# Designs tried in a protein design run: peptides against a protein of PDB entry 5OOQ. Part 215

Target 1, 227 residues: chain A of PDB entry 5OOQ
Amino acid sequence: YREDVRQVVTHPANALSFLQPGRLVEISVNGKDNYGWGAVVDFAKRINKRNPSAVYTDHESYIVNVVVNTMYIDSPVNLLKPFNPTLPEGIRPAEEGEKSICAVIPITLDSIKSIGNLRLYMPKDIRASGQKETVGKSLREVNRRFPDGIPVLDPVKNMKIEDEDFLKLMKKIDVLNTKLSSNPLTNSMRLEELYGKYSRKHDLHEDMKQLKRKISESQAVIQLDDL

## One batch from the design tools (peptide; made by RFdiffusion4, then SolubleMPNN)

Design b2_p30_6_s2 (from b2_p30_6, 15 letters changed)
Fold by OpenDDE base, seed 4:
Structure b2_p30_6_s2 (fold): chain B 227 residues (1-227), chain A 30 residues (1-30)
Amino acid sequence: as target 1 above (227 residues)
Amino acid sequence: MEGKQLSDEEQEKLAKEEAEKGLFELLYPE
């Protein structure tokens, strides 16, 4: 269901109107390289100058330039070509313990995991020296302010996606989420309480077993002395 | 301790407060 929602949300008909400069988007390239939240610089329709007859899927038909602050420092960022979403080999996010830098990367709509309800104030010229780092600082600050995650746009309330099938899908998801949230096993607090009760019950049961054993042993000793 | 997920309202409030600092804007406040 999440992928189905993502496909609808990231479709050009829905997404493009929300890809203003500074819009936060969560980026996953090729389902593998997670760059986290980045800021939109701009977007353009994908044009293949070498093959004007090239047909792209809807989700690959636009290129979105985004500032990320999670690029691996030794990535060959100089090989990045504007408006070419085919990233050079070695372009990847920094792993844990690696240093990262800010970079502008071209991505397709298919690489957008989610669209945030936040927009950064962007520098006038992002290509100027130091400007991408400013955006990077802003991204860090936003992430600091939202430790539980950046607010995601509501597809219905905010994006006004009114497709009947989509609305049905969202309703189903809401019902499932409600059921999951109400499920004692999925509610961490309830689970913790359940485990706490279970642990206490288990401890009491073991204590009672031990007590019964001690009583039985004591009775056995008394019977031996009465012999 | 998984930090209490801020309610949507709390997130919005925080976003508004930070927006006032000139870093970002919340585009669709509830």
Scores: peptide ipSAE 0.258, ipTM 0.622, DockQ to the pose 0.058
Fold by OpenDDE base, seed 3:
Structure b2_p30_6_s2 (fold): chain B 227 residues (1-227), chain A 30 residues (1-30)
Amino acid sequence: as target 1 above (227 residues)
Amino acid sequence: MEGKQLSDEEQEKLAKEEAEKGLFELLYPE
């Protein structure tokens, strides 16, 4: 059930509106590399320049750049390619007893465990020397202030996910947290119906984004003519 | 020290104090 909630929360139709610069997200790459809480730099739609016809799943269709402060110090960070979520061999979080550094890594939405109810004030130029370390210090301070964990967004109250099947799922989780007896297999079939609805919402969101871009471009042209 | 789950009010107060320091903003549901 927690994975089912995660799939809905991290779907582009729900997650993208909450991935502003400085938003905290909990990161796990490939289900094994836990980087802990990082800060969002930006995100973009995934484009394969070599294969423009490449089709990605919804959760792999966007790249999110995040600052982490848990990168293993001897990781080949110089081999990281912007907007390439396929991380080079040796890119991993520091283990117990190892030293860590700050790094910007590109991840997919599928690598997000949770979205925090916190946003850092980000430097204007994160690529400038020393700026990643500044964000790293801020992340350490936030973790110090929240020893019991960073507050997570409420999917219903904060994210406004009001789909009936999702609400039923949340109620079942609440009941299961009190009673272990509900069969997880029957809920997976209902998740497919939820994804169909979210896919349509995502299409509308992309259309609105394209429309806003066209409006901004038209306004920029008007301003140039007024100049 | 039993990590007392900070009440929502205590978390809000702490978040406001840290926001005033320019470190972070706690985003409460509007």
Scores: peptide ipSAE 0.264, ipTM 0.621, DockQ to the pose 0.076
Fold by OpenDDE base, seed 5:
Structure b2_p30_6_s2 (fold): chain B 227 residues (1-227), chain A 30 residues (1-30)
Amino acid sequence: as target 1 above (227 residues)
Amino acid sequence: MEGKQLSDEEQEKLAKEEAEKGLFELLYPE
């Protein structure tokens, strides 16, 4: 059920409007590499220059650049390619007892475990020397301030996901969290149907354009306040 | 350990304290 909620929350139609610069996201790559909470730098639609006809799933169709502070110190971060979510061999989070560094990594929406209800104040140029480390310090401080975990966006109250099937799923999860009895298999089939409905109803291109406009407008307002 | 979700009031207080430090803001998309 948590995975089912994650699939809906991280769908482009829902997630992209909440991926502003500095937004905290919890990152898990390939279901194994847990980087913890990172900060969004930016995102873009995934374009394969080598194979322009490549069709990606909705969750793989966008690349999100995120700052993490949990990169293993000996990871070959110099081999990272901007907007390429296929990470080089050796790119991994630090294990217990290992030293970590700050890095910007490109991830897909499918690598987002949760979206936080927090946004960091980001440096103007994250690529400048020392700026990633500044974000890393901020991430550590946030984690210190929230010992019980960083607040996660409420899919209904905050994200305004009002799909009837999703609301039913959430109710089932609430009931399951209170009562052990709900069948996980029935919910997975409905998620595929929901996913199919989202894929069919939303022209992701038009939604993305509208979303980019809204994000740009929101960023313009933020920049106007910084002026 | 059921992480006690900080009350909305506690979260808001913490967010205000951190916002004052220029660290982060709580985003309540209304």
Scores: peptide ipSAE 0.273, ipTM 0.624, DockQ to the pose 0.076
Fold by OpenDDE base, seed 1:
Structure b2_p30_6_s2 (fold): chain B 227 residues (1-227), chain A 30 residues (1-30)
Amino acid sequence: as target 1 above (227 residues)
Amino acid sequence: MEGKQLSDEEQEKLAKEEAEKGLFELLYPE
C-alpha cells in the first residue's frame, strides 16, 4: 500500500508542481541506494538524443536534479552526465563509517520515496565551487531540527489529490495502520487503473511548461519580498 | 526595531507548526 501511494504521489501530474528549487525529497535509487533527504535543483522532461522516439513510463519521463550530502567520497562523480539518470557503476551513498560528499545527481520520479513539506533557499548557481557544500550544510541543519523526521507532504490535504480511487486507498491504509492486515495484491491492480487515468488526463509536456512558469513567477515574488 | 532573531529552538517550533498547517518553510542557508 505504501508503494501504491508512492506511485500516485510521484506521478508527474502530482509531483512536478511540488518540485520547486530547494524542495526536499527523500531519495532511493533502484530500491537499493538510499541517499536520504536531498534538495531539488531543477527538473526537465527526459530526452533521448540517440533515440528521439524513445517512450518512457510516466515515472521515468522526467529527470530531477537533486543535491545529496550522502554520496560516497570515492564514487566516480566526474562520470555523472547531466540529465542522465543511468548512474555510472560505483555511484552510491556512503555506508556507515565511510566519508560522504555533496553531489548533484539526476534521478527519475521513481527514485523519490517521499516529498517533504520543506524548501531550502538555493544558491543561484549550484554548480559554482562550494555551493553544493552550502546546501549540504543546510540539509544537515534540517535533519538536526527534525530529529523525528522531516515532515512529508500530505497527499490529500497538501497535494490536493482528490481521485476517488486514491482516497479509497488512503482510507484502506488508515484502516490497515489500525489493523495491520490487508492484501497488497488487490490494490496494485487498482493502481494500474488509477495510473492509466492520470496518464490519459494530462498532457505532461504542456503541464511541465505551465509548472515551470508558475515556479518562475513564485521565485519572482520571493525576490520581491527580499527586496 | 531590531528584528529579534528567533532562536534555533523558536525557528524549529515555528517550522514544525507551519508543517502541521500544511505550509512549506523556506530555510535560508546560514
Scores: peptide ipSAE 0.210, ipTM 0.593, DockQ to the pose 0.209

Design b2_p30_6_s3 (from b2_p30_6, 16 letters changed)
Fold by OpenDDE base, seed 4:
Structure b2_p30_6_s3 (fold): chain B 227 residues (1-227), chain A 30 residues (1-30)
Amino acid sequence: as target 1 above (227 residues)
Amino acid sequence: MSGKQLSDEEQEKLAEEEKKKGLFTLLKPE
């Protein structure tokens, strides 16, 4: 269901109106390279200069330039080509323990995992020296302020996606989330009740074992006195 | 981790707080 929602949310008809400069987006390239939350610089329709007749899928038909602050420091960022979403080899996010830098990367809509409800105030010239680092600092500050995660746009309330099938999907997810949220509590309460009953049963069983031992010991003492 | 959806009230409060700091804006529910 999450992927279904993502496909609808990241469709050009829905996403593009929310990809203003500074819009936060969560980025996953090729399903493996997670850059975390970045800030949109701009977007453009994908044009293949070498093959103008090239047809792209809806989710690959636009290129979004995004500032990320998680680029691996030794990535060949100089090989990045604006508006070319085919990233050079070696372009990757920093792993744990590695140093990261700020970079502007071109991504497709398909690489957007989530669209945030936040929009950063962006420098006028992001390509100027030091400006992407300013955005990087802002991203860090936002992450600091939202330790439980950056708020995501509501597809219905914020994005105004009114497709009937999508609304049905969202309702189903809401019901499932409610059940999932209620089930751990209900299951934990039931588990606590079960554990309480089990603990009581175990305590009773141990008490009965102890009582049986005491009775057996008392009977053994009585048998010794009767000899 | 998928970001938390905020309530309308939380969004409004956050938007007001951040306007003062000048770091970001928040889309208000319509």
Scores: peptide ipSAE 0.245, ipTM 0.764, DockQ to the pose 0.068
Fold by OpenDDE base, seed 1:
Structure b2_p30_6_s3 (fold): chain B 227 residues (1-227), chain A 30 residues (1-30)
Amino acid sequence: as target 1 above (227 residues)
Amino acid sequence: MSGKQLSDEEQEKLAEEEKKKGLFTLLKPE
């Protein structure tokens, strides 16, 4: 169900009004490369100059430029092209033990894991020397201030998503979460959440899936696989 | 539809609007 929620939240009809400059977003490129929380610079509708007739899905139809502070230092960042979400080979987040730098990367809406209920002040010219690093420092400060995680926008209360099917989905999730929170497996679920938020080395999707399977094997929460 | 970078004044205005909506405030860089 988490993916279902993400699909709705990151749809252009819902997400774009919350992608103001400085908006914090959690970034996972192609569901694999986890950059953590970044800050929105700007966004634009995707235009393919080489193939103007190209048709994109809703979640691929916009490009969002974001500042991240987790780019691998030896990534070929000079090959990055603004508003081109097809990232060059070697562009990836730093792994454990590797050094990172700040970079502006173009992503699609599909690469947004969550939208934060927080915005940073953004410099006028983010591409000027030193400006990305300033934002990077701010991102570190935010993480320091929110050790339990950056607050995420509530799809209903904050984003005002009123689709009936979506509301039903949210109710189902709430019921499941309540059941899970009362279960001895709550600690495992928290670990999953923490892992999903902070892990940079692994395919978090696959790891989370495996963890969910292990949890479901206890027969206490078989429905966890649906989340 | 396009989202552009904002001036200082525009960012402050947006912060005030968010306050009215009960959202978290803008954090300024140190």
Scores: peptide ipSAE 0.401, ipTM 0.871, DockQ to the pose 0.753
Fold by OpenDDE base, seed 3:
Structure b2_p30_6_s3 (fold): chain B 227 residues (1-227), chain A 30 residues (1-30)
Amino acid sequence: as target 1 above (227 residues)
Amino acid sequence: MSGKQLSDEEQEKLAEEEKKKGLFTLLKPE
């Protein structure tokens, strides 16, 4: 059911209100290129200048520009075009042993694996020299502070998704997670296969709850060093 | 709809709104 959850969370009706500048999102392009966590720059409704009558699916109807710090150093980043999610050949994340650089890439909503419960303070002009690298440094610091993973938005508590079928799905997942935790040997492979991603999100959510206990509820703006 | 880049003031205002929602804004280290 992890994909079902992702489809609902990344739908424009739910996701767009949480794609403010600086919002952390986990990125996988075309289901193969994992860039890890990036920071949202902006987004816009997808417009095809060559074919104005083009119809896109809901998850492909918006383009989100995101800063990533995992771009392969020899990728043809100069060929990237803002708001064009069709990436040039050779644009990919760095593999093990390869050097990476910071880049702004355009992605569709379908390329979002998860939406984080954290937002970075963003520079005024991300296109200015050195600005994307500043964001890249912040991303590294965030990853350092959250070695077990960046906390993910709760679809119900944080995103206020109130669809009845979705709520039923979430309740079922919660019950199954509880059973898995109580008896890891019970059909664990099937449950992990079905709920592995959600289980991770659930764990991250619990981590966030613990973090919130350490941080005053009156403080929404915190320094990275204070985490 | 479209999401735009924000000024410093707009980002601060957003942070205050997020506080009410139990969300966090992270500033880079000083």
Scores: peptide ipSAE 0.389, ipTM 0.869, DockQ to the pose 0.591
Fold by OpenDDE base, seed 2:
Structure b2_p30_6_s3 (fold): chain B 227 residues (1-227), chain A 30 residues (1-30)
Amino acid sequence: as target 1 above (227 residues)
Amino acid sequence: MSGKQLSDEEQEKLAEEEKKKGLFTLLKPE
């Protein structure tokens, strides 16, 4: 059901109003390249100059430029083209043991795994020398401050998604989560493993909720060091 | 529709509006 939720959350009708500059988003490109949390620079409707008649799906109809701090250092970042989400070969996140750099990459809405309930202060000109690295440092600090994960927007409470089918989906997920928490499926090793993963995710969700409350009670603008 | 980069003042104003709605916090670097 997580994918179903993601499809609704990342739909243009819901997502675009929450993609302000500095908005934290979790990025997975083509379902395999996980860049982690990045910061939104801007977005635009996707236009194909070579094929103006091109029709894109809803989730591919917009390009979001995001700053990431996990780009592999030897990636051909010079080949990146603004507003072209088809990334050149070799553009990938750094693996374990590899060095990373900051980069601005164009992605589609379909590459957004989650939308965070935090926004970074963004420099006026992200393309200027050193600016993306500043954002990169901020991203590292945020990740350090939230070791259990960055708070995610609540689709109903925060994003105000009121679609009846979606609300039913959310209720179903909530009921399922409650049942799994109350009645652990212990009879199979696989069930125990699934329960363990679920339990961990549930604990993380509760922690994130508490952190979100703390942040919501704080000032509108705070220093990273005060988190 | 296009999302544009914001000035410093616009970013702070937006943060205040979001705060009033109980939504978001703007994080400033050192």
Scores: peptide ipSAE 0.452, ipTM 0.892, DockQ to the pose 0.755; fails the geometry check

Design b2_p30_6_s4 (from b2_p30_6, 17 letters changed)
Fold by OpenDDE base, seed 3:
Order: structure tokens, then sequence, then C-alpha cells
Structure b2_p30_6_s4 (fold): chain B 227 residues (1-227), chain A 30 residues (1-30)
């Protein structure tokens, strides 16, 4: 059930409007490398310069640059390529007892486990010396203040996902959480079906285009206020 | 008001204020 909700929440049509600079996101790369909570720097549509005709899935069609403070210290961070979500070998989070450093990593939407209901103020130039470490300190402070976990955006109340099929999915999850006796496998199949219906019902491409315009307009306003 | 990067101290103060108010939203730039 949680994965089905995650698929809807991290879809570009829903997620991109909440990936402003400083937005906290919980990061899991390839389902194995858990970096914990990081802060969004920016995002861009994924473009393959070598293969302009490359078609990506919705969840892989955007690259999100995020600051993490859990990068293993001996990771080859110098090999990281901006806007390339294919991470070099050896890029991994620090294990227990290992030292960590701050890094900016490019991830796909599929690597977002959760979107937080918190937003950090970000440096204007994250690539400047010491700026990543400043964000890293802020991340540590947030984690200290929220020992029970960083609050996650509510898909309905905060993200305003009002799709009927999604709402039905959420209701089913609530019922299942209360009904200990329901077959988990049957419920998972029903959730997948509901997600499939949701994805087919909406012109997600047009929704993304409209969202991209709104984001661009918002960025322009922010630049005017910084003058 | 404009996305002025709050200092770490200002972010901390804001988080404390929001925690105190039971508000889980760090200040969205209005």
Amino acid sequence: as target 1 above (227 residues)
Amino acid sequence: MSGKQLSEAEQEALAKEEAAKGLFTLLRPS
C-alpha cells in the first residue's frame, strides 16, 4: 500500500510543484542506498544529449539535485556528473561507524521515498565553498528537532491530490489499517489496479506542462524580490 | 516575503517557533 501511494505522490504531475529549493525529501537510491533526509537544490527535465530520442518513464523523466549529509567520506564524489542520475560505482551512504560528508547528488523521482512538509532556506550558490556543509548542519538540526521523524506532506490535505481513484485507494488503506484480518496480497492487487486507473484517467503530460509554467513564474518572482 | 536565505540561526529559531506552535511547516515564503 505504501508503495502505491509513493508512486502517485512522486509522479511528476504531483511532485514537481513541491520540489522547490530547500524542500526536504527522504532519499533511497535503487531501493538499497538510503541517504535519509536531504534538501532539494533544483530539478530539470532529463535530457539525453547522446540520444535525444530516449524515452524515460514518468518517474525517471526528471532529475532532482539534492544535498545529502550522509555520503560516505571515501565515495568518489568528484566523479559525480551534474544531471546524470546514473551514479558512479562507490557512491553510497555511510554505514554505521563510517564518516560521512555533504554532497549534491542527482536522483530521479523514483528515488524519493517521502516528501517532507518542511523547506530549508538554501544558499544562492550551493557549489560555493562551505555551502553544502551549511545545508548539512541545517539537516542535522532538523533531525534533532524532529526525533520522531520529519513530517511528511499529506497527499490530500497538502498536495491536494483529489483524484477519485486515489481517494478510494487512501480509503482502502485506512480500512486495511483498521482491519487486521484482510489478505495483504488481495489488497495490493487492488491498489495496483486503482493506480493504473488513475494514471490512465488523467492527461498527466498537460498537467506537468502547466505545473512547469507555474514553477517558472514562481522562480521569476523570487528573483525580482531578491533585487 | 522573498526567499531570502535564512541563516542557520534563523532557521533554527523558526523551527523552534513552529515546534512550539505545533506547526510542522517551516515558514513557507508567503
Scores: peptide ipSAE 0.111, ipTM 0.607, DockQ to the pose 0.176; fails the geometry check
Fold by OpenDDE base, seed 2:
Structure b2_p30_6_s4 (fold): chain B 227 residues (1-227), chain A 30 residues (1-30)
Amino acid sequence: as target 1 above (227 residues)
Amino acid sequence: MSGKQLSEAEQEALAKEEAAKGLFTLLRPS
């Protein structure tokens, strides 16, 4: 059920509006590499320049650049490619007793475990020398202040996910946690229905975004011609 | 407003308020 909630929360139709610069997100890559809480730098739609016809799942269709402060110091960070979420071999979080460094890594939405209800102030140029370390210090401070964990966005109250099936899912989870046994099959069916709805919503959102860009570009051109 | 960057104090206040909400435990790893 938690995974079901995660799938809904991290769907582009819901997540993208909360992936502003500085947003804290909890990161797990490939289901095994837990980087802990990182800070969003930016995100972009995933485009394969070599294969423009490539189709990605919704949760893999965007790349989110995040600052983490838990990268293993001897990881081959120089091999990281911008906007390539397929991380090179050896890129991993530091284990207990190992030294860590700050790094910017590209991840997919599927690598987001949770979205925090906090945003850091981000440097204007994260690629400038020392800036990622500044973010790293901020992350450490946040972790210090929230020893019980960073607060997660409430899907309903904060993210305003008001889909009836989702609300029913949440209620069911609550009831199951307190009173009843699990019914994963029913929840799975509801999740599929929700996924379909959110996919359609995402398509509309992207269309609107593209339209806004075109309008902005057109206005900019008109202003340049009038000058 | 989830879209605005908050001050440190505002972030802490919001975080404390949100942490008080039991629903957040549903999104955290077990």
Scores: peptide ipSAE 0.024, ipTM 0.548, DockQ to the pose 0.101; fails the geometry check
Fold by OpenDDE base, seed 1:
Structure b2_p30_6_s4 (fold): chain B 227 residues (1-227), chain A 30 residues (1-30)
Amino acid sequence: as target 1 above (227 residues)
Amino acid sequence: MSGKQLSEAEQEALAKEEAAKGLFTLLRPS
């Protein structure tokens, strides 16, 4: 059921409006490379220049650029291409005992484990020298201040996801958590139905354009001193 | 759905409140 919730939360119809610059997101690439909490730079519709007719799943149809501070120091970061989520070989998080650096990586929505209820102040030009490291310092400070974990957006209260089936799912999860039961199996059929509803309700491409405008105008950023 | 724009102070307050809420916190990957 946790995966079911994640799928709904990270669907473009729900997630994009919360991917403002500085938004904290927890990142796992391909379900194996855990980068921890990063900060959103920007996002865009995925475009395949070589194959314009390429069809992506909803969760792979957008690219989110994020700053992480857990990149392995010897990773070939110079080979990273903005808005290309197919990461070069060797791009990975630092393991225990390894040194890490800050990097901007392009990820899909499917690589988001959770969306935080915090936004960092982001520099205007993240590609400028030293700016990624500044964000990295901010990320470290946030992690220090929230030792029990960064607060996550509530799908219902904060994200206003009001789908009936989703609400039922959340209630079931609440009951299960109260009973301290193990995670149940993913209900793929229900998930597909939910996704179908979202995809039909929204022109995701147009929504993205509108949201980008709103995001650019938004100044709602949490300062480190206010954390 | 457009996310509600909150002030920095409101975001902080909300973040602290949400951190105390157990439901979605329990849904974090272990």
Scores: peptide ipSAE 0.023, ipTM 0.539, DockQ to the pose 0.068
Fold by OpenDDE base, seed 4:
Structure b2_p30_6_s4 (fold): chain B 227 residues (1-227), chain A 30 residues (1-30)
Amino acid sequence: as target 1 above (227 residues)
Amino acid sequence: MSGKQLSEAEQEALAKEEAAKGLFTLLRPS
């Protein structure tokens, strides 16, 4: 059931509006590499320059750049490619007893375990010297202040996911948490139906993003004419 | 377990407290 909820929450139609700069997200890459809580830098629609016709799943169709403070110190971070979620070999979180560093990593929506109900004020230029380390210090401080865990966005109350099937799923989870009984198969069968309903919302979000880009481009042109 | 939720007001209060403690990066409401 948790995975079913995660699939809905991390769907572009729901997640993208909550992936503002500084948003805290819990990161798990390839289901094995747990980086803990990181901070969103930005996101973009995934584009394959070599194969423009490449089709990605909804959860792999966007790249989210995140700052983590748990990168293993000897990881080949210099080999990280912007907007390439296929991480080089050796990129991993530090294990117990190992030293960690701060890094910006590109991930897919599928690598988001949870979305926090907190945002950091992010540096304007995260690539500037020392800025990622500043964010890393902030992440440590947040974790220190929330020893019971960083607050997670409520899918219904905060994210306003109002799909009836999803609400039923959430109710079932609540009942199961109380009764310790799970029937995951029933919920998984409805995920495809839920995704069909998100298509319209996703399209609208993309349209809005394109409009914002056009506005920004127009403003940049105006500034150039004033020089 | 339902994750803990913070209201915008609680987040703002926390941000103010963090600023007073000299944090490098402040929290902002969601």
Scores: peptide ipSAE 0.201, ipTM 0.626, DockQ to the pose 0.099

